Peptides against a protein of PDB entry 5JXT. Designs and how they scored, part 189

Target 1, 319 residues: chain A of PDB entry 5JXT
Amino acid sequence: SLLPKKEINVYIGMSEMQVKWYQKILEKDIDAVNGAGGKRESKTRLLNIVMQLRKCCNHPYLFEGAEPGPPYTTDEHLIYNAGKMVVLDKLLKRIQKQGSRVLIFSQMSRLLDILEDYCVFRGYKYCRIDGSTAHEDRIAAIDEYNKPGSDKFIFLLTTRAGGLGINLTTADIVILYDSDWNPQADLQAMDRAHRIGQTKQVVVYRFVTDNAIEEKVLERAAQKLRLDQLVIQQGRAQVAAKAAANKDELLSMIQHGAEKVFQTKGAFGTMAEKGSQLDDDDIDAILQAGETRTKELNARYEKLGIDDLQKFTSESAYE

## One batch from the design tools (peptide; made by RFdiffusion4, then SolubleMPNN)

Design b2_p23_6_s1 (from b2_p23_6, 11 letters changed)
Fold by OpenDDE base, seed 2:
Structure b2_p23_6_s1 (fold): chain B 319 residues (1-319), chain A 23 residues (1-23)
Amino acid sequence: as target 1 above (319 residues)
Amino acid sequence: MDKKIEERRKEREEERKKRELEA
């Protein structure tokens, strides 16, 4: 029988470089971040800020002039300059030792390019599929990954490309490197491994940059998922909240953690304490803290009714 | 913006190929 999937949010501090770039993004549009633009501030401008902040949470090298070079070298700096890469690097080593195989999902094909460079740097054999991959090459990559005795450890996928109904039940670990605004896209990605034919316990690690925009992306996705569940259960299809964030929601999300980011010198959390020197005990502590916060997040939304879940006020989730 | 990203990608791909040939 298919075992229930285990989902854990992994809360990760920003590296020093991510903090510096996050500050620069906020400073560039400080009037918009402070809400000083009022009625004149466009939703498009706020969406652009959100996209840049999400890039920063993924990897600072997604920005022009962030990567050291020329020459552009792939070295340990690719890892220690992004909190998610530091945790990923330690987690993949553990996953490999366990004889597991892993799907890594991102919304950003350019992050998959960084993850390819990382895989080669660490000697991890991988497959890749994104939105630009030809149909025949997708089939070939899936077959190569799924073949008996495949030496491919990692499958790199864009979340949307992974949504195309493919079977990857030869993997038992799923890493969501980032989260979709639509929780159904992430569920569809998980269902590539968590499907009929899976023989192992599927574990899903959702990476979330702590004290940043990604916490609010996650909260909004969890709220939407709970609302969708309640709407299905109550037969109230018309009550489905507008999938698109409004202007005030976007502004609140951008402002989340911004003050603390401006006050911070160096890295955040475990990245400030240990940086790239995370050991197995530090990873266990991060995973345990993540499991606790995941339960707390789910419990907050499980208590809310449809009317409460329609009121997107950041304040009502903290009372 | 796009050209410099593509140039960096190309340089990393060239370095990757070099490492794959040296391994």
Scores: peptide ipSAE 0.026, ipTM 0.585, DockQ to the pose 0.040
Fold by OpenDDE base, seed 4:
Structure b2_p23_6_s1 (fold): chain B 319 residues (1-319), chain A 23 residues (1-23)
Amino acid sequence: as target 1 above (319 residues)
Amino acid sequence: MDKKIEERRKEREEERKKRELEA
């Protein structure tokens, strides 16, 4: 029988470099971040800020002039300059040691380029599929990964390209390196490993940058998923249409954690304390804290009715 | 913007290949 998947949000502090770039993104558009643009502030400008902040949460090298060089080298700096990479690097060692195989999903093909460089640097054998991968090359990569006795440890996928009906039940670990705005896209990605033919407990690790835009992206996705479930249960098809964030919601998301980011010198959380020197106990602590916060997040939305779930207010997350 | 990251990736790949040939 297929075991229920275990889902854990892994809350990760920004590296010093991420904090610096996050500050720089907010400062560049400070009038928009402070709401000083009023009715004249375009939704497009706010969406661009959100996109830049999400890039920063993934990896600072997604920005021009962030990567050290020329010459551009692949070294430990690729890891320690992004909190998610520090946690990923330790987690992958554990996953490999336990004889598991892993799917890594991202929204950003350019992040998969960084993850390829990382896989080569660590000597991890991998496959890759993104939105530009030809159909034949996709089949070949899936077959190579699923082959009995495959040496391919990691499969790198864009969430949407990986969502297209493929079977990857030869993996038992799923890492969502970032989240889709549509929670159904992430579920479809998980269902590549959590499907008929899976023989192991599927574990899903969702990476979330702590005290940043990604917490609000996650909250909004969880709210939407619960709303969609309740709408299906109540037969109320009309409620699903208000899926796009308004300007005030986007502004609230951008402002989340911004003050603390401006006050921070150096890295956040466990990244400030240990940086790249995370041990196995630190990873266990991060995973345990993540499991607790995941249960708390789910419990908040499980108690809410349809009318409450339609009200996206920053205040309703604190009651 | 995308071209410059692809260029940086190529430079890293070329540097890696150079190191692998020197080892």
Scores: peptide ipSAE 0.029, ipTM 0.586, DockQ to the pose 0.042
Fold by OpenDDE base, seed 3:
Structure b2_p23_6_s1 (fold): chain B 319 residues (1-319), chain A 23 residues (1-23)
Amino acid sequence: as target 1 above (319 residues)
Amino acid sequence: MDKKIEERRKEREEERKKRELEA
């Protein structure tokens, strides 16, 4: 029988470079971040800030002029300049040693470009699919990954491109490098490995930048998922999951952790303490803390009814 | 497939070099 998925949110501190770029993004639009724009603040402006902050949480090299060079080289700096890459690098080494195979999902094709460079640098054999991948090339990549005795360890996918009904049950590990605003997109991605034909325990690692906008993206996604489940269970199909975040919600999400980011000199959490020198015990501690916080997050929303979830605004970004 | 990835990689490197020469 197919075992239930084990889902773990992996809370990851920003690197020093990510902190600097996160500060720079907030400072550039400080009036909007402080709510000084009032009713005149464009929802589009706030959405742009959110998008830049999410890029920063993924990798600072997603910004023009962030990558060190010329010459531009693929080296250890590609890893240590992003907290998620530091954790990914250690986690992939463990996953490979245990004889597992891994799907890595992102919303950002440009992040997959960085992950390709990383795979080449580490000597990981991989496949890639994104939204620009031709249908024939997509089939060929899936077949190459799924073939018996495939030497392809990693499959790199954009979440939406991976959501297209494909079977990747030859992988047992799923890494969501970032989260979709729609939790169903992430579930569809997980269900590429967690499907009929899977013989192993599927483990899903959801990377979440701690003390950053991604934590609020995750909370909102969890709230929405619970609401969707309750709506289905109660037959209340008319409770259209409230539309895209309003301006105040976006502002609160942008403000979350911003003060602490401005006060931070260097990296956050385990990234400040260990950086690229994470050992197996540090990874185990991160995973254990993540499993605890995941249970707490789920338990928070499981107690809420439809009416509570519709009224539930994340507490102020200043608590 | 590998050629298409290498071509895209090369195109990105060329675009980057072009931006560096224009900056």
Scores: peptide ipSAE 0.060, ipTM 0.654, DockQ to the pose 0.251
Fold by OpenDDE base, seed 5:
Structure b2_p23_6_s1 (fold): chain B 319 residues (1-319), chain A 23 residues (1-23)
Amino acid sequence: as target 1 above (319 residues)
Amino acid sequence: MDKKIEERRKEREEERKKRELEA
């Protein structure tokens, strides 16, 4: 029988560069962030701030002029300037030693470009597909990855492109480098590895930037998933989950962790303590803490009814 | 914005190839 997926949220601190860019994003729109714009702040402006903060959580080189150069070099700076890359680098080394193969999903094709440069830099053999990949090239990449004795360790996918019914059961590890606003898109991505023909325990690592907007993206996705489950179970099909965040929800998400980010000098959390010098024990500690926080998050939403799940709970914004 | 990233990627690829040829 197919083993159930093990899902672990991996909470990762920002690098010093990410903190600096996160601060700059907030400062540029500080009146909007403080809610001082009142009715004048457009939902579009807040959505733009959210998108920039999510880019920052993924990698600072997603911003124009953030990457050092010219010359543009692929070197250790590609890793240490993003907390997720530091953890990814250590985790992939462990995964490879275990004889596992890995799918890496992102919402951002531009993040996959950074991950390609990283794969080449580390000598990892990879395949890639995204939304722009031709149908024939997509088939070829899947077949190359799935072939018996494939030397391809990593498959890089955009979440939506990877969601299109493909079989990748030759991988047993899934990394969600970022989260979709729609939790069903992430589930569909996981189900590329967790399907009939899988012989191993599928483990899903969901990267989440700690003390940042991504925690609220995750919480909102978990809330929506639970609401969708309860609506199906209770036959209340008319209770359309308010799919779109309102203005106040977006503002609360932007404000989450902002004070601590402004007070931070240097890197944040685990990145401040160890940075690029993370060892195997540090990774075990991060994974254990992540497993605990994942259980707590799930337990929080499992206790909520439909009416509670329809409200944006800001309770975790003040803890 | 996207063109500049593709340019940066090409520049990284070119710089890598240059280093591989110089090594």
Scores: peptide ipSAE 0.032, ipTM 0.604, DockQ to the pose 0.043

Design b2_p23_6_s2 (from b2_p23_6, 10 letters changed)
Fold by OpenDDE base, seed 1:
Structure b2_p23_6_s2 (fold): chain B 319 residues (1-319), chain A 23 residues (1-23)
Amino acid sequence: as target 1 above (319 residues)
Amino acid sequence: MDELKEERRRRREEERRRRELEA
């Protein structure tokens, strides 16, 4: 029988470089971040800020002029300048040592570009599919990954491209490097490994930048998922979950952790103490803390009814 | 290794431009 997925949110602090870039993004649009734009503040402007903050949470080298160079080197700086890369680098060593194979999903094809450079730097053999991969090349990559005795350890996918019904049951680990606004897209990604033909326990690691916009993206996704489940269970098809965040929701998400980010000198949270020098015990502590916070997050939304889940209250999560 | 990174970046940018022109 297929074992249920084990899902763990992995809460990761920003690197010093991420903090600096996160501050710079907020400062550039400080009037919008403070809500001073009033009725004239464009929803599009807020969405752009959200997108830049999510890029920062993924990797600062997604910004022009952030990557050190020329010359552009592939070195340890690719890892230590992003909290998610520091954790990924340690986690992949464990995953490989245990004889597992891993799917890594992101919303951003440009992040897959960084992950390819990382894979080459670490000597990890990989496959890649994104939204722009030709159909034939997609089939070839899947077949190359799934073949018996495949030497491909990692499959890099954009979440949406991975959602297209492909079977990747030859992997047992899924890393969601970032979260989709639609939790169904992430579920569809997980279901590439968690499908008929899987023989191992599927473990899903969802990376979440701590004290940043990604926590609110995750909360909103969890809220939506619970609402979708309740609507299906109650047969109330008319409860259109407001698919798009309003301006006030977007502003609240942008403001989340912003004060602490402005007060932070250096790295944040899990990256502040040891940074790139995370050992095996630090990773175990991060995973255990993540498992606890994941249970707490799920338990919070499990208690909410449809009417409560329709209210985007960032506050109702703490009351 | 650095040349391979710049070549990959250039190839990715060329592929992106090609896709932007084909769309």
Scores: peptide ipSAE 0.110, ipTM 0.658, DockQ to the pose 0.056
Fold by OpenDDE base, seed 5:
Formats: sequence, structure tokens, C-alpha cells
Structure b2_p23_6_s2 (fold): chain B 319 residues (1-319), chain A 23 residues (1-23)
Amino acid sequence: as target 1 above (319 residues)
Amino acid sequence: MDELKEERRRRREEERRRRELEA
């Protein structure tokens, strides 16, 4: 029988470089971040800030002029300059030693580019598909990954490209490097490994930058998922209005952790304490803390009714 | 997208040339 998937949010501190870039993003639009633009602030401007902050949470090299060079080199700086890469690098070593195979999903094809350079640098054999991958090349990559005795350890996918009905049950680990605004897209990504034909326990690691906008993206996605589940259960299909985040919700999301980011000199959390020198005990501590926080997050939304979940989308703008 | 692919290609080509010069 197919075992239930385990889902663990992995809360990761920003690197020093991420903190510096996160500060710069907020400072460039400080009037918008402080709400000083009032009714004049465009929803488009706030969405642009959100997108830059999400890029920062993924990797600072997604910004022009952030990567050290010329000459441009793939080296340890690719890892230590992003908290998610530091955790990924340790986690992949553990996953490989366990004889597991891994799907890595991102919203950003440009992040898959960085992950591809990382795979080459570490000598990890991989497959890749994204939204630009031709149909024939996609089939070939899937077949190459799924073939008996495949030496491909990693499959790199954009979440949306991976959603297209692909079977990847030859992998048992799923890493969501970032989250989709639509939790159903992430579920569809997980379901590439968690399907009939899977023989192992599927484990999903969702990377979340701690004390940053990604926590609010996750909370909103969890709230929406619970609302969608309750609407399906109650047969109230009309209540699942895709309420696109309003301006106040976007502003609250941008402001989340901003004060702490401005006060921080250097990196956050375990990234400040050990940086790239994380050991196996540090990874275990991060995973255990993540499992606890995941249970707490789920427990918050499991107690809420449809009306409470609809109100909470409005009240999270007032705290 | 094409510019980013070209830029990454240029960076990879530059890194390759550097390794070939250091070898």
C-alpha cells in the first residue's frame, strides 16, 4: 500500500548576503514598505517588491551584479551566499547516503540554472525540465531518470512543468525549494513521486526562509488549502473565490520580519552561528524544529471554520 | 529568457576558458 507522504517545512535563516540584499530591496521602496504611499501605491509596485523579496529568499545571484565576477566561477560561494543552498547541500549528502533519489521543484527557472551549476560543481548527476523544455526532450529526460539502474540522482523541475501528469515514482524525496501561491501546484508536484508505483516513504521538504516574506506566503497557502478542503467537504464551491491578495495583505507580507532584517548585522539563526559549517546535528535540529513548527501551523488552520478562514485573510492585515 | 541563457552560456564559457588557462 502507498504510505502517506511526510511533509516538513524547513525553516532556514538568510545568509549575510541575503540580509544585505533584502535590506536593499526594502530601502529602495521604503515609502511603499512604510505604507507612506497610501492610496497612491499601486498593487503592481507591491507585487514587484514581493517578487524581489522572494528572489532574495531563493538566491541573491538572481539579481544582476550580485554574483562575484568576472571571472564568474562556480565555487563554495554559490552555497554559502544562500541559506537554502547551505541546507540543501547537507541534506542532499544525507539523501544520497540513504540511497534515495530526489525531485527539486522551484517556481523560478533561473533558480534551476543555479541548481544546475551546483549539481555540476558537486558532481551530482541530474535531469532537468522547465516551461521552455520541448515535449520530446521532456519525455527523454523523464525516461532517463526513471530507467532501471538510472545513475541520475536529482531531477530539477519548475513546479508548473512538473505538474503536467509526469510519473516520477522512482524518486522518494521531494524538495520544494520555494512555494507556489497556489498550494495545489505544490501538491501536484509532490504527487509526481507520491503515486501508485511508489514503494518508499515519500518525504517532502518545503524550504521556507525564516523571518521573511516566505513565512507569510506559506501561511497564506496553508490557509487557502484548508479553505479549499472545507469548501469541497461542504459542497460550497462558490466560497473558493481566488481572492488575489489585496494591497494591505501584500504590505503586511512585505513588512513581516522587515524590522528584524534592518536590525540584523550579518546572517540569521543557524546561518549566523555556523554558516556553511553546519554539521549533521545542526541539520537534525533544523528538521526537528521544522517538524514542530509544521504541526503547529497545521493545527492553527485545522481548528478554523470557513468563516474564520475568510476573516483571517482580512485580520492578518491588522497585526 | 534568451539573454539569461546567453549570459549563463557566456559565464560557463568564461569559466571553462579560465580552467583551461589554469591547467
Scores: peptide ipSAE 0.033, ipTM 0.659, DockQ to the pose 0.053
Fold by OpenDDE base, seed 2:
Structure b2_p23_6_s2 (fold): chain B 319 residues (1-319), chain A 23 residues (1-23)
Amino acid sequence: as target 1 above (319 residues)
Amino acid sequence: MDELKEERRRRREEERRRRELEA
């Protein structure tokens, strides 16, 4: 029988470089961030800010002129300049040592380019597919990964490419490096490993940048997922239509943690305390804290009815 | 930025060629 998947949100502090770039993004559009644009502030401008903040949460090298060089080098700076990479680096070492295989999903093909450089730098054998990968090359990559005795440890995927119904049950670990706005896309990604033919306990690690926009992206995705579940259970088909964040929701999401980011000199949380020097106990503490916060997040939405979930703005999650 | 993109592309191509030779 297929075991239920274990899902853990992994809350990760920003590196010093991420904090600096997050500040720069907010400062560039400070009038929009403060809501000073009023009725004239376009939803498009807010969506652009959200996209830049999400890039920052993934890796600062997604911005032009952020990566050190020329000359451009692949070194430890690729890891320590992004909190998610620091945690990923330690987690992958543990996953490999236990004889597991891992799917890594991102919304950003350019993040997969950084993860390829990382895989080469650490000597991890990998496969990759994204939205630009030809159909034949996708089949070849899947077959190479799934073959008996495959030495490919990592599969790098865009979440959209993972949506194609492919079977990757030869992996037992799923890392969502970032979250989709549609929680169903992330579920479809998890279901690449969590299918008939899986023989191991599937564990899903969802990376979430702490004290940043990604917490609000996660909260909104969890709310939507619960709403979708209740709509299916109650037969209320009309509720599914409010898929797009409104302007005020986008503004609230951008403002979340912004003040603390502006006040912060250096890194956040475990990144400030340990930086790249995370040990096994630090990783265990991050995973345990993540498991607790995941249970708390789910418990908040499990108590809410359809009418509460429809009225719920990201502000009321903390009242 | 373009040089870095080209370097990353080159590494991916080298890795692909290595896979094709190991198969």
Scores: peptide ipSAE 0.103, ipTM 0.722, DockQ to the pose 0.040
Fold by OpenDDE base, seed 4:
Structure b2_p23_6_s2 (fold): chain B 319 residues (1-319), chain A 23 residues (1-23)
Amino acid sequence: as target 1 above (319 residues)
Amino acid sequence: MDELKEERRRRREEERRRRELEA
């Protein structure tokens, strides 16, 4: 029988470079961040800020002029300049030692380009699929990954490209490097490994930048998923939650952690304490803290009814 | 944006060639 998947949110501090770039993004549009634009502030401007903050949470080298150079090199700086890469680097070493194989999903094809540089730098054999990959090349990459005795350890996928009904049950670990605004896209990605033919316990690690916009993206996705489940159970198809965040929701999401980011002179959390020198105990602590916070997050939304889940208020998360 | 993608591709190709020569 297929074992239930284990899902763990992995809460990761920003690197010093990420904090600096996160500050710079907020400062560039500080009037919009403070809500001073009033009725004149466009939803489009707030969406642009959200997208830049999400890029920063993934990797600062997604910005032009952020990568050190010239000369441009692939080196340890690719890892230590992004909190998610520091955790990924240690986690992949454990996964490989355990004889597991891993799917890594992102919303951003440009992040997969960075992850390819990383894979080559560490000597990890990998496959890649994104939205631009031709159908024939997708089949070839899947077959190369799934073949008996495949030496491919990692499969790099965009979440949407991985959602296309493919079987990747030869992997038992799923890393969601970032989250989709639609929780169903992430579920569809997990279901590539968590399907008939899987013989191992599937473990899903969802990377979430702590004290940043990604916590609010996750909360909103969890709320939506619970609402969708309750609507299906009650047969009330008309309660289509307005899938698009309103202006005030976007502003609240942008403001989340912004004050603490402005006050921070360096990295966050374990990234401030250990930087790139995370050991096995530090990873265990991060995973255990993540498992606790994941249970707390789920328990919060499991108690809510449809009427409560329709109210996205910044205040209702604290009651 | 395309320039950074091509620069990364170039670096990956150079690193692969280096490793193939060292093996």
Scores: peptide ipSAE 0.354, ipTM 0.866, DockQ to the pose 0.040

